# Peptides against a protein of PDB entry 3PBP, part 17

Target 1, 203 residues: chain A of PDB entry 3PBP
Amino acid sequence: LNEKDLNLILNKSLVMYESLDSTTDVIVKRNVIKQLQFVSKLHENWNSRFGKVDIQKEYRLAKVQGPFTINPFPGELYDYTATNIATILIDNGQNEIVCVSFDDGSLILLFKDLEMSMSWDVDNYVYNNSLVLIERVKLQREIKSLITLPEQLGKLYVISDNIIQQVNFMSWASTLSKCINESDLNPLAGLKFESKLEDIATI
Target 2, 203 residues: chain A of PDB entry 3PBP as posed
Amino acid sequence: LNEKDLNLILNKSLVMYESLDSTTDVIVKRNVIKQLQFVSKLHENWNSRFGKVDIQKEYRLAKVQGPFTINPFPGELYDYTATNIATILIDNGQNEIVCVSFDDGSLILLFKDLEMSMSWDVDNYVYNNSLVLIERVKLQREIKSLITLPEQLGKLYVISDNIIQQVNFMSWASTLSKSINESDLNPLAGLKFESKLEDIATI

## One batch from the design tools (peptide; made by RFdiffusion4, then SolubleMPNN)

Design b2_p27_6_s3 (from b2_p27_6, 10 letters changed)
Fold by OpenDDE base, seed 3:
Structure b2_p27_6_s3 (fold): chain B 203 residues (1-203), chain A 27 residues (1-27)
Amino acid sequence: as target 1 above (203 residues)
Amino acid sequence: SIKQQIGDFLIQRHEEEEEKEEEEEEE
């Protein structure tokens, strides 16, 4: 297994999990969960062997060298270091949310309010230099990886030492997408920016 | 742009939430 194959299997396992419904056979459900747990353990072992992408260095460099800003930046996170970054699609029009994890176990969900972007050295991803805080989610766990699936809008999978969690923010992201596409701010009035956190599997 | 307006809205919301928390602490 190479890294690409492992990621593919992980993605397939997550897709299979999301396909489970009330009509799904109990044995099938158990097998899918077991597969997800197994693949997640493999992924953890892989990351430990080959090293995590040191997003910390690149994030620090971007913060120092570029106009990369998070507004407002949570004061509590000032002394903490970013550990992972992910981009999550919220619609088919390529609107997206940026998620950054920190070593305190926090996730911040960020909105790109400008079209301007910077290139990150890591994986050649282009990120917006201006990011606006939407929500902070405190997991209080060591976040090992962030996983997104292109077919799953507004969903982020967080892998920690002992658990896989899903962050689902479509409750507010659907409205945000509508506001962007219709050029209307009115639907944001009274909207609660609270993501749903769900435990998917224990590792 | 609409995205900038959304950004401004979100910033304003944070400010309003902070003001409410301060008012609740003073009561």
Scores: peptide ipSAE 0.553, ipTM 0.866, DockQ to the pose 0.352
Fold by OpenDDE base, seed 5:
Structure b2_p27_6_s3 (fold): chain B 203 residues (1-203), chain A 27 residues (1-27)
Amino acid sequence: as target 1 above (203 residues)
Amino acid sequence: SIKQQIGDFLIQRHEEEEEKEEEEEEE
């Protein structure tokens, strides 16, 4: 099993889990959960064997090469290290949220308020990646990986040592998508940027 | 740009939340 195959199996297992409804047989539910647990354990073992890609180096390199300005950057996270990054689609128009995890067990959800001008000139990649803080989610767990599924809008799967959790932010992201697509800010007034956490499986 | 306006809105919201937390700590 290579990393690609493992990720494919994990994605398939998550898709199967999300396909479970109230009419699904209890045996099928148990089998899907067991499969998800097994694959998640394998994924953890794989990441531990092949070394934590110190995303810090790439993130530090991104800090050095262009102002990835997270505004505001939570002062509490200044001393912590980014461990994972994920991009989550919120609609079919390619609007997306960026998620960054930290070694304190925090997730930050970020909005790209500037469109990346595709400078095709490798030398002039002014990554003016302006990122604006939307929400901080404190999981207080060691975050091992972030998983997204393209068919699941506004959903992030967080794998920690003993739990897989789903972060669902469609409660606010649907409104955000509407604001972007309709060029109207009014629906943001009074909106709470609070994501829903759900435990999917224990590992 | 609408995205810039959304960004400004989010920043302003954080500033207002910080001001409220400071006011609650002073009471």
Scores: peptide ipSAE 0.551, ipTM 0.868, DockQ to the pose 0.373
Fold by OpenDDE base, seed 1:
Structure b2_p27_6_s3 (fold): chain B 203 residues (1-203), chain A 27 residues (1-27)
Amino acid sequence: as target 1 above (203 residues)
Amino acid sequence: SIKQQIGDFLIQRHEEEEEKEEEEEEE
């Protein structure tokens, strides 16, 4: 198994888990959960064996000097290293949230506030380097992987040492999507940017 | 753009939250 195959199996296992409903046979439910646990453990072991991707080396998330600026950058995270990055779709119109994990077990959810100007000049491609902080989620776990499923809007799966957790931010992301699509800021007034955290399975 | 306005809104919200936390710590 290579990393790509493992990720594919993990994604399939997550899709299978989400397909479980009240009508699903108890044995099937147990088997799906066991499979998810097994694959997740393999994924964790793989990441531990080959080392964490130092995202800071690949993607300098620096306030001023990196390819990405985060504003505001949480002061508590200055001493920590980014470990994973993911992009989560929030609608079918390609609006997305960026998530970055840190080695303290924090997740930050980020908004791209600048549109990528397609400069036709390949040499002057200004990457949208502006990211705005929406929410910080403190998991207090070593985050091994971030998984997203394109069919599951506003959901992020976090794999840590002994647990798979789902972060669901559709409570606010649906409103954010609406604001973007309708060009109306009014629905943001009084909105709480609080994601739901759920334990899916222990590993 | 609407995205820039959303960004500005979020930044302003953080500033307001920080100010409230500072006020609560002083009480």
Scores: peptide ipSAE 0.550, ipTM 0.867, DockQ to the pose 0.348
Fold by OpenDDE base, seed 2:
Structure b2_p27_6_s3 (fold): chain B 203 residues (1-203), chain A 27 residues (1-27)
Amino acid sequence: as target 1 above (203 residues)
Amino acid sequence: SIKQQIGDFLIQRHEEEEEKEEEEEEE
């Protein structure tokens, strides 16, 4: 993580926080606040040259909550436990991808093929969790947190003990967004669902 | 719905990928 990238994340987190209004869901508000707190702590730790960023359990922004139906579910993941969940916007029309992390260091990117409600609060009931597998990304790291920035479409930030990585799936998500918005499947033909992984920060 | 059709497309793609992997293992 160069200082520039950290500042960018911080600025985007601040913008996200400032975008909160009275109509914003309470869960979204909490998640944004937690994200801002986390990024702020990262920034402080970076500036202080104090060693490993201790990602407190409290800053795990999106925990896996409720049952999900994933089709197909990767057979290799049956023996592993889901650790985090995040929702990433792919356009300004509120189309989104769901990401779930596992304790083997895998990420799965998932499509909501049905209207679903996700609860980010442990106590909220989820009535429909139909998800379709798009891509599996193997990081082979202990994933501590998943962070999304509303102004950064198709980007997921993965926080592990030592690094922050960006998963960028706009290479295919832009096409997917177009297909949804135009109600046309043709652009999906021959599309490769391969995300780009980049190391953003060493922590 | 278009979302359901996309879901079906993705499922079909996985099935086709699995079939190709099986064919490559048999060669």
Scores: peptide ipSAE 0.583, ipTM 0.865, DockQ to the pose 0.382

Design b2_p27_7_s3
Fold by OpenDDE base, seed 4:
Structure b2_p27_7_s3 (fold): chain B 203 residues (1-203), chain A 27 residues (1-27)
Amino acid sequence: as target 1 above (203 residues)
Amino acid sequence: SELEKIRLEAVGKKAKFNAKVKEELKK
């Protein structure tokens, strides 16, 4: 965690807080507030010289949300089990794609359209837990692991059956990133969400 | 298609959020 990251988290938390209104569920409201409070405290206590903050007890209390939903969920995958998950950066900002593999050899590329907070207060806290399906890639292999390299945007390495394959989705992810960052959805029209699959190595 | 609509909506939501975040970062 560096100052830039902390600032980003803080500002995200602020935006989430500012989105709260009278119609917001009380549980959600409390949770968002707690997160903001925590992050704010961290920011206040940030040691610029050492690039560190004191870890508060509250940090240990924070939990990742779950479960998540995928929309639309491919009907064919209802009978299969997720095996791996990876997050792939698509730009040098805050945009990323989530990839989930299934035991049928499928990869689904997902987009998180809603900002999610950590769970701070309630067990089984669920809010903004949906992921949007962007693409399904059928490898029809036993996927053993998913690997991503931070320096390689929009690329996912899949290890299966003694083969390393690269999934490159920058063909559409670059456009997606642009749309998000520029708040212009026009380039999205007609965009083909088809990733490129390439064999990299045999292991 | 429905999928296209979902994608469009999703991107739109994220774009709006990011825009707000950028505004906060500039303060």
Scores: peptide ipSAE 0.479, ipTM 0.915, DockQ to the pose 0.857
Fold by OpenDDE base, seed 3:
Structure b2_p27_7_s3 (fold): chain B 203 residues (1-203), chain A 27 residues (1-27)
Amino acid sequence: as target 1 above (203 residues)
Amino acid sequence: SELEKIRLEAVGKKAKFNAKVKEELKK
């Protein structure tokens, strides 16, 4: 974590806070406020020389949220079990694609449309866990692992059986990234969400 | 299609959020 990242997180937390209104659930309000308080404290106590902050106490009060809701969920996958999950960066900012594999050999590529916060002081708290289906890729093989490389945007490596395959979705991810960053949705019209699959190596 | 609509809405939400974040950064 660096100062730039911390500033970004702070501003995200502020935006979440500012989104609260009279119709917001009390539990949600509390959670968002706690998130903002935590990040604000981090910002206040940030040591730029060391790039460190003691967050042990505060972090213990929070947990990662889940489970997620996928919309739409492919009906064919109801009978199968998720096996792996990975997050793939699609730009040098903060836009990401989430990939989940299933034991039928399917990959689903998902988009997070809501910003998540940590769960604070509430057991089983789930908020902003929405995932949108972008694409389903059928590999028809047992998926052992999902690997991403930080220097390779929009690429996912799938290890299955004796083969490594690359899923490249930059064909649509570049456009998606642009739409998000520029707040222009026009380029989404007619965009085909079809990833390229390539065999990389035999293992 | 329904899927296209869902995608559009999702991207729109994220775009709006990011725009607000940028505004906050200017303060």
Scores: peptide ipSAE 0.448, ipTM 0.898, DockQ to the pose 0.868
Fold by OpenDDE base, seed 2:
Structure b2_p27_7_s3 (fold): chain B 203 residues (1-203), chain A 27 residues (1-27)
Amino acid sequence: as target 1 above (203 residues)
Amino acid sequence: SELEKIRLEAVGKKAKFNAKVKEELKK
C-alpha cells in the first residue's frame, strides 16, 4: 500500500459517504461511516509517517487525484514557489495540520475544512480539498526539508542549510482539537494562532 | 477579521462533520 493507493481508497470512502441520505439502509450507512473513519485515520497516520514530502511530487499527484485550494492564499506568496509539504497530527484522532513551505522562507500552516470536497467523477476520482490558512511563519531562510514525527503531536521540524528548527503549534492546536472533538467553538474566541519556534540542532 | 471568520467557519464545518459521523455511528 502506497500513498496514492491510500488516497484512492479514501476518495472512494468519501464518495460513498457523500452518497448517504435518509433513504440509505441503516446497515449500509453504518458500514460506510466506519469505513470512512478507519481510512481517514489511516491516511492521516500515513501522511505523518512520511515526514518528508516533496511539494513537486505532491503537486503532480494533486493534479491527478484532485487539486488543493488554499483560502485565503497570502497575496505576497504568489511570487514565490512552494518547496515542501508535510502533515502533522494534532491529536490521536483524525485532526491534522498541513504545512507548506515556500522559497521565501515562509511556512504556512493549513487546516482541512472540507473532507467532503472529495468526489468521484465518471472517469476519475478527484481530491478537491479546501485548505484554510491558520498561520504564516516567516523563517527567512532556505528550507530544505520538513520532517514530522508521528509520536510528537503538533510539532514540525524544519531543516535549513545549517540548522534544524522545531515549530510547535500545540499552543493553539490543542484548543483547536478540543473544539473540533467537542463541537464547541467558544474556546476559539480570542485564541492566538502563534507557533513557537525553537532551534534544535546545528547542521 | 476576515481571516478569523474563515478560520471559525472552517473549524465549525469540521466539528459538525465529526459530530455527524459520531452520531451516525451510534445508530
Scores: peptide ipSAE 0.427, ipTM 0.878, DockQ to the pose 0.494
Fold by OpenDDE base, seed 5:
Structure b2_p27_7_s3 (fold): chain B 203 residues (1-203), chain A 27 residues (1-27)
Amino acid sequence: as target 1 above (203 residues)
Amino acid sequence: SELEKIRLEAVGKKAKFNAKVKEELKK
Protein backbone atom coordinates (compact mmCIF):
# COMPACT_ATOMS: atom_id res chain seq x y z
CA LEU B 1 0.00 0.00 0.00
CA ASN B 2 1.33 3.37 -1.01
CA GLU B 3 0.01 6.88 -0.74
CA LYS B 4 -1.49 6.81 -4.18
CA ASP B 5 -3.35 3.61 -3.45
CA LEU B 6 -4.54 4.94 -0.15
CA ASN B 7 -5.83 8.09 -1.78
CA LEU B 8 -7.69 6.05 -4.31
CA ILE B 9 -9.27 3.90 -1.64
CA LEU B 10 -10.20 6.99 0.31
CA ASN B 11 -11.84 8.63 -2.65
CA LYS B 12 -13.69 5.46 -3.52
CA SER B 13 -14.92 5.30 0.03
CA LEU B 14 -15.97 8.92 -0.14
CA VAL B 15 -17.91 8.35 -3.31
CA MET B 16 -19.61 5.37 -1.73
CA TYR B 17 -20.46 7.48 1.27
CA GLU B 18 -21.84 10.26 -0.87
CA SER B 19 -24.03 7.77 -2.68
CA LEU B 20 -25.92 7.03 0.51
CA ASP B 21 -29.45 8.34 0.61
CA SER B 22 -32.82 7.76 2.19
CA THR B 23 -33.33 4.61 0.17
CA THR B 24 -30.10 3.00 1.32
CA ASP B 25 -30.39 0.15 3.78
CA VAL B 26 -29.34 1.02 7.31
CA ILE B 27 -26.86 -1.81 7.43
CA VAL B 28 -25.28 -0.63 4.22
CA LYS B 29 -25.06 2.90 5.55
CA ARG B 30 -23.35 1.71 8.66
CA ASN B 31 -20.83 -0.37 6.77
CA VAL B 32 -20.00 2.35 4.29
CA ILE B 33 -19.60 4.88 7.06
CA LYS B 34 -17.36 2.59 9.04
CA GLN B 35 -15.22 1.93 6.02
CA LEU B 36 -14.87 5.62 5.36
CA GLN B 37 -13.95 6.20 8.96
CA PHE B 38 -11.34 3.49 8.81
CA VAL B 39 -9.79 4.70 5.59
CA SER B 40 -9.82 8.25 6.86
CA LYS B 41 -7.98 7.14 9.95
CA LEU B 42 -5.45 5.38 7.79
CA HIS B 43 -4.98 8.49 5.76
CA GLU B 44 -4.57 10.66 8.83
CA ASN B 45 -2.01 8.34 10.32
CA TRP B 46 -0.12 7.69 7.14
CA ASN B 47 3.60 8.04 7.45
CA SER B 48 4.71 8.60 3.90
CA ARG B 49 8.32 8.61 4.89
CA PHE B 50 8.23 5.15 6.35
CA GLY B 51 5.19 3.76 4.59
CA LYS B 52 3.51 2.79 7.83
CA VAL B 53 0.09 3.34 9.32
CA ASP B 54 -1.23 2.76 12.80
CA ILE B 55 -4.49 0.88 12.73
CA GLN B 56 -6.95 0.51 15.55
CA LYS B 57 -7.51 -3.09 16.52
CA GLU B 58 -11.23 -2.88 15.99
CA TYR B 59 -10.82 -2.07 12.35
CA ARG B 60 -8.62 -5.08 11.79
CA LEU B 61 -11.65 -7.24 12.32
CA ALA B 62 -13.21 -6.17 9.06
CA LYS B 63 -13.67 -8.90 6.48
CA VAL B 64 -14.30 -9.12 2.80
CA GLN B 65 -17.86 -9.58 1.66
CA GLY B 66 -19.40 -12.97 1.23
CA PRO B 67 -20.65 -14.59 -1.92
CA PHE B 68 -20.93 -12.80 -5.20
CA THR B 69 -23.60 -13.14 -7.81
CA ILE B 70 -22.66 -13.71 -11.40
CA ASN B 71 -25.02 -12.43 -14.03
CA PRO B 72 -25.74 -14.19 -16.19
CA PHE B 73 -24.39 -17.41 -14.76
CA PRO B 74 -23.83 -20.10 -17.37
CA GLY B 75 -26.23 -22.89 -16.63
CA GLU B 76 -23.68 -25.47 -17.69
CA LEU B 77 -21.46 -24.52 -14.80
CA TYR B 78 -23.99 -25.15 -12.04
CA ASP B 79 -22.73 -28.69 -11.72
CA TYR B 80 -19.09 -27.73 -11.59
CA THR B 81 -16.87 -26.30 -8.90
CA ALA B 82 -14.77 -23.18 -9.03
CA THR B 83 -11.09 -24.00 -8.71
CA ASN B 84 -9.14 -20.77 -9.08
CA ILE B 85 -9.66 -17.04 -9.09
CA ALA B 86 -7.55 -14.20 -10.42
CA THR B 87 -7.83 -10.48 -10.97
CA ILE B 88 -6.29 -8.92 -14.06
CA LEU B 89 -5.69 -5.23 -14.55
CA ILE B 90 -6.75 -3.85 -17.90
CA ASP B 91 -5.43 -0.32 -17.53
CA ASN B 92 -3.49 2.00 -15.27
CA GLY B 93 -6.72 3.35 -13.82
CA GLN B 94 -7.23 0.16 -11.87
CA ASN B 95 -10.00 -1.21 -13.98
CA GLU B 96 -9.85 -4.95 -13.78
CA ILE B 97 -11.33 -8.23 -14.90
CA VAL B 98 -12.01 -11.10 -12.53
CA CYS B 99 -11.39 -14.60 -13.79
CA VAL B 100 -12.76 -17.76 -12.23
CA SER B 101 -11.83 -21.24 -13.36
CA PHE B 102 -13.94 -24.34 -13.01
CA ASP B 103 -13.14 -28.02 -12.82
CA ASP B 104 -14.67 -28.59 -16.24
CA GLY B 105 -11.83 -26.58 -17.72
CA SER B 106 -13.84 -23.42 -18.19
CA LEU B 107 -12.76 -19.88 -17.49
CA ILE B 108 -15.24 -17.13 -16.94
CA LEU B 109 -14.17 -13.54 -17.32
CA LEU B 110 -16.15 -11.21 -15.12
CA PHE B 111 -16.58 -7.50 -14.68
CA LYS B 112 -17.19 -5.76 -11.38
CA ASP B 113 -19.78 -3.13 -12.08
CA LEU B 114 -20.22 -1.95 -8.51
CA GLU B 115 -17.86 -0.85 -5.80
CA MET B 116 -17.97 -2.91 -2.64
CA SER B 117 -17.29 -2.08 0.96
CA MET B 118 -15.82 -4.34 3.55
CA SER B 119 -17.94 -6.08 6.12
CA TRP B 120 -17.48 -4.36 9.45
CA ASP B 121 -20.24 -5.04 11.93
CA VAL B 122 -22.61 -7.47 10.35
CA ASP B 123 -22.13 -11.10 9.60
CA ASN B 124 -23.05 -12.12 6.08
CA TYR B 125 -22.96 -8.57 4.83
CA VAL B 126 -23.92 -8.45 1.17
CA TYR B 127 -24.10 -5.31 -0.93
CA ASN B 128 -22.95 -4.47 -4.43
CA ASN B 129 -21.75 -8.03 -4.86
CA SER B 130 -22.61 -8.45 -8.51
CA LEU B 131 -20.26 -9.67 -11.19
CA VAL B 132 -21.14 -9.49 -14.84
CA LEU B 133 -20.24 -12.29 -17.21
CA ILE B 134 -18.17 -11.08 -20.11
CA GLU B 135 -16.81 -14.24 -21.65
CA ARG B 136 -16.57 -17.96 -21.12
CA VAL B 137 -13.45 -19.68 -22.37
CA LYS B 138 -13.45 -23.46 -22.56
CA LEU B 139 -10.00 -24.96 -22.22
CA GLN B 140 -11.04 -28.57 -21.72
CA ARG B 141 -8.14 -29.08 -19.36
CA GLU B 142 -7.62 -29.41 -15.67
CA ILE B 143 -6.72 -25.93 -14.58
CA LYS B 144 -4.13 -26.03 -11.84
CA SER B 145 -3.25 -22.39 -11.49
CA LEU B 146 -3.98 -18.90 -12.72
CA ILE B 147 -1.11 -16.45 -12.93
CA THR B 148 -1.16 -12.75 -13.67
CA LEU B 149 1.65 -10.29 -14.20
CA PRO B 150 0.98 -6.70 -13.19
CA GLU B 151 3.11 -5.36 -16.02
CA GLN B 152 1.07 -7.27 -18.57
CA LEU B 153 -2.36 -5.76 -18.89
CA GLY B 154 -5.24 -7.95 -19.92
CA LYS B 155 -3.25 -11.16 -19.87
CA LEU B 156 -3.88 -14.29 -17.87
CA TYR B 157 -1.63 -17.31 -17.74
CA VAL B 158 -3.26 -20.67 -17.21
CA ILE B 159 -1.33 -23.69 -16.05
CA SER B 160 -2.87 -27.02 -17.00
CA ASP B 161 -1.64 -30.46 -18.07
CA ASN B 162 1.96 -29.33 -18.09
CA ILE B 163 1.09 -26.53 -20.48
CA ILE B 164 1.11 -22.81 -19.89
CA GLN B 165 -1.46 -20.97 -21.94
CA GLN B 166 -1.97 -17.26 -22.26
CA VAL B 167 -5.42 -15.75 -22.39
CA ASN B 168 -5.23 -12.30 -23.89
CA PHE B 169 -8.39 -10.25 -23.74
CA MET B 170 -7.00 -6.82 -24.55
CA SER B 171 -8.85 -6.97 -27.85
CA TRP B 172 -11.99 -6.06 -25.98
CA ALA B 173 -10.59 -4.88 -22.66
CA SER B 174 -8.96 -1.85 -24.24
CA THR B 175 -12.32 -0.75 -25.54
CA LEU B 176 -13.94 -1.53 -22.24
CA SER B 177 -11.35 0.53 -20.44
CA LYS B 178 -11.90 3.42 -22.79
CA CYS B 179 -15.63 3.29 -22.28
CA ILE B 180 -15.25 3.34 -18.52
CA ASN B 181 -12.67 6.07 -18.39
CA GLU B 182 -14.33 8.34 -20.90
CA SER B 183 -17.90 7.60 -19.87
CA ASP B 184 -18.74 6.78 -23.47
CA LEU B 185 -20.50 3.50 -24.05
CA ASN B 186 -20.83 3.80 -27.81
CA PRO B 187 -17.72 1.75 -28.57
CA LEU B 188 -19.32 -1.22 -26.85
CA ALA B 189 -21.76 -1.58 -29.68
CA GLY B 190 -20.74 -4.50 -31.80
CA LEU B 191 -17.73 -5.28 -29.68
CA LYS B 192 -16.76 -8.92 -29.76
CA PHE B 193 -15.77 -10.34 -26.44
CA GLU B 194 -13.44 -13.03 -27.69
CA SER B 195 -10.12 -13.59 -26.01
CA LYS B 196 -7.05 -14.95 -27.73
CA LEU B 197 -5.70 -18.23 -26.43
CA GLU B 198 -2.09 -19.13 -27.08
CA ASP B 199 0.20 -21.90 -25.92
CA ILE B 200 3.24 -20.38 -24.30
CA ALA B 201 5.26 -23.25 -22.90
CA THR B 202 5.32 -26.89 -21.96
CA ILE B 203 6.22 -27.74 -18.41
CA SER A 1 -29.56 -9.23 -26.36
CA GLU A 2 -29.96 -9.58 -22.64
CA LEU A 3 -26.25 -10.09 -22.23
CA GLU A 4 -25.49 -6.94 -24.15
CA LYS A 5 -27.89 -4.99 -21.99
CA ILE A 6 -26.31 -6.31 -18.84
CA ARG A 7 -22.86 -5.39 -20.08
CA LEU A 8 -23.94 -1.94 -21.08
CA GLU A 9 -25.54 -1.26 -17.74
CA ALA A 10 -22.55 -2.58 -15.88
CA VAL A 11 -20.08 -0.47 -17.77
CA GLY A 12 -22.29 2.53 -17.33
CA LYS A 13 -22.38 2.11 -13.58
CA LYS A 14 -18.65 1.74 -13.37
CA ALA A 15 -18.05 4.71 -15.60
CA LYS A 16 -20.25 6.86 -13.44
CA PHE A 17 -18.53 5.73 -10.30
CA ASN A 18 -15.08 6.33 -11.71
CA ALA A 19 -16.08 9.77 -12.85
CA LYS A 20 -17.15 10.62 -9.34
CA VAL A 21 -13.92 9.27 -7.94
CA LYS A 22 -11.97 11.47 -10.30
CA GLU A 23 -13.97 14.44 -9.15
CA GLU A 24 -13.14 13.67 -5.56
CA LEU A 25 -9.47 13.41 -6.40
CA LYS A 26 -9.54 16.96 -7.67
CA LYS A 27 -10.68 18.32 -4.32
Scores: peptide ipSAE 0.477, ipTM 0.914, DockQ to the pose 0.843

Design b2_p27_8_s3
Fold by OpenDDE base, seed 2:
Structure b2_p27_8_s3 (fold): chain B 203 residues (1-203), chain A 27 residues (1-27)
Amino acid sequence: as target 1 above (203 residues)
Amino acid sequence: MKEEIEKVKKQLETKKGIGDFLIKKNS
């Protein structure tokens, strides 16, 4: 986490705070306020060693942690169990794709369309827990683990018993990144959300 | 600071829009 990232988190927290109104649940209000206070404090203490460590920890916690909802949830997966979860960076601006694997060998790629707040006072607090389905990739194999490399944007490595495969979704993720960064939805028109699957190595 | 906040607001709105687009596409 760098200064730019912290500023972004702060600004997001401010936006969340400003979005609060009379119809907002009291628990939500409290959590958003506490988050803003925390992030603000971290921002003030960013130059301290202690502040840096805490930010990283909290940022990790603010990352996609359940519980969350998937919209739409693929009906075919109702009878299957999620096995792994990973988060993949698609740009240097903290835009990420979430991937969940299932025991049928499916991968679902998910978009976080809403900003989640951290839980402060209430255990298992959930706010804006929506993850949106982008793509389902069927590998038809048992998925052992999911690996991501921070230096490799839009790439997910899937480890099965005998093979490592790369899922590359930069073909569409670059467009998503552009849309977000430019605040323009127009590039979505005609975009195909089809990832490329490639065998990397046998194991 | 206000400009930065507005930028973030727009980005968040865009993300929501992307979500809505995807939901519609996959429904």
Scores: peptide ipSAE 0.658, ipTM 0.948, DockQ to the pose 0.927
Fold by OpenDDE base, seed 3:
Structure b2_p27_8_s3 (fold): chain B 203 residues (1-203), chain A 27 residues (1-27)
Amino acid sequence: as target 1 above (203 residues)
Amino acid sequence: MKEEIEKVKKQLETKKGIGDFLIKKNS
């Protein structure tokens, strides 16, 4: 975490706060406010020893939000169980793709279209927890592990019984990154969401 | 500061727009 990252988190928290209105659920309001207070304090006390100690205490009281949902959920996967999850960076900022594997050998690539906050107030807090389906990749193998390398953008390594495969989705992820960074949706037109699968090594 | 906040706001709106696009495409 650096100053630039902290500023981004603060600005995101401010935007979330500003989105609150009279129709927003009371629990959501309270949670967003608490997060903003925490981040603001973190920003204010960035160079303070006392501030850092206090921030650490408060952060330990926060919980990760509950389960996420997938929209749309592929009907073919309804009877199968998720086995692994990974997050893959697509640029040098904070843009990332989430990947979930299933016991049928499928991978789903997911996009975080909404900002998810920590849970600060209630147990089992759920808000903006949806992930959007980008692509389904069928490997037809038992997936044992998902590995990502921070220096390799838009690449996921899938480990099965006897093989390591690379899923490369930079063909479309670079365009997504551009759309986000430039705040322009136009490049999405005609974009194909088809990842490349390559065998890397036999185990 | 206001400009930075506005930039972040636009990025978040863009992400939502991407999500809507993808939902429509996959439905």
Scores: peptide ipSAE 0.623, ipTM 0.950, DockQ to the pose 0.900
Fold by OpenDDE base, seed 4:
Structure b2_p27_8_s3 (fold): chain B 203 residues (1-203), chain A 27 residues (1-27)
Amino acid sequence: as target 1 above (203 residues)
Amino acid sequence: MKEEIEKVKKQLETKKGIGDFLIKKNS
């Protein structure tokens, strides 16, 4: 974590806090407030002359949020099992795509459209847990692993039994990045979400 | 600091908009 990342997390937490109203669930309110308190304290300690404060104790109280949903979930995948997950950066601003592989050889590319917080006091906390389907790529191979390289934006390497393949989705991810960074949805019009698949090496 | 918060707010709204667009496209 650098100062820029911490500021971003703080600002996101503030925005979430400001989104709270009288109609917001009490559990959600409590969780968002605790998240903001934690991040604010972290930020204060970061700016303080006292260096690495033992934020570890408070961080240990935070849990990963409950189950995620995919919208829409491809009906063809209902009977198949997820095998691997990867996160791929699409720009230097920490925008990312989530990829999940299935045992039928499918890859789904997913977008985090909502800001998710950690869970604090509530077991199985679920809020803003949706991932949005972008594209399904059918490889028709048993996927052993997913590899990403930090220096290669919008690229995913898929390792199967005898082949390494590259999935390149910068054709549409660059547009998504632009939309987010410029806060403009207009470039989405007419955009095709078709990734390029290329064989890199035979194993 | 307020300007930075507003920027983040706009980005989050944009992400939501992208999500809505994708849901509609894939429905």
Scores: peptide ipSAE 0.624, ipTM 0.950, DockQ to the pose 0.918
Fold by OpenDDE base, seed 1:
Structure b2_p27_8_s3 (fold): chain B 203 residues (1-203), chain A 27 residues (1-27)
Amino acid sequence: as target 1 above (203 residues)
Amino acid sequence: MKEEIEKVKKQLETKKGIGDFLIKKNS
C-alpha cells in the first residue's frame, strides 16, 4: 500500500459516506462510518516506514471472498458449484475483473460495478455485493486452479489436469479501463466481450 | 483533494453505468 492507494481508499470511503441519506439502512450507515474512521486514522498515521502492512491485500481479499450476487446469473450454472475465484488486474489503476470457475468447466468473468465496504461490527455484513456478468467461457474441463500474474494485465491462467490455458481478455478490458478512467461510457458501444483462449502448456 | 474526490465519484458512477450496460446486454 502506497500513499496513492491509501488516498484512493480514503476517497472511496468518503464517497460512500457522502452517499448516506435518511433512507440508508442503519447498519449500512454504521459500517460506512466505521470504515471511514478507520481509513482516516490510517491515513493520518501513514508513515512510509510502515509500508509493510499490506492492508490492500487484506482489503481486496475481504472484498472478493465475501458473499456476492451475480447479475445476471447464467441459468445453465444454477446446478453447478463454484470451484475457484480469481481477481485479474486490467490496468495500473486498480481496476480488476473477477473470475469464477464452476465444476462444469465454465468460467465467468465478472465486473464489480459497486464499491463494497469491509465488515466492521456486523457478522457477515454485505453491502454493494453486486458482480455483473461480462462473459462466460466454456472450457469443459475440470478446473484445478486459477492463476494470475501481476505483471500480465488481463490474463488468466487456467490449470486443468493436463493443460494450462490462458484466457486473455484485454481486447475488451482495455476499453473498460478507459471508460472508468475517463468516466466515459461511449467506448462500450459495439464492444465485443470475447476473450481469447490459448493453450500454453501440456502438463 | 476535492478534485480527487470528484474524480472518484465520477469513476464510481461510470462503474455503475458499465454494470447497467452489461446487465442489459446479457439479459
Scores: peptide ipSAE 0.656, ipTM 0.948, DockQ to the pose 0.942

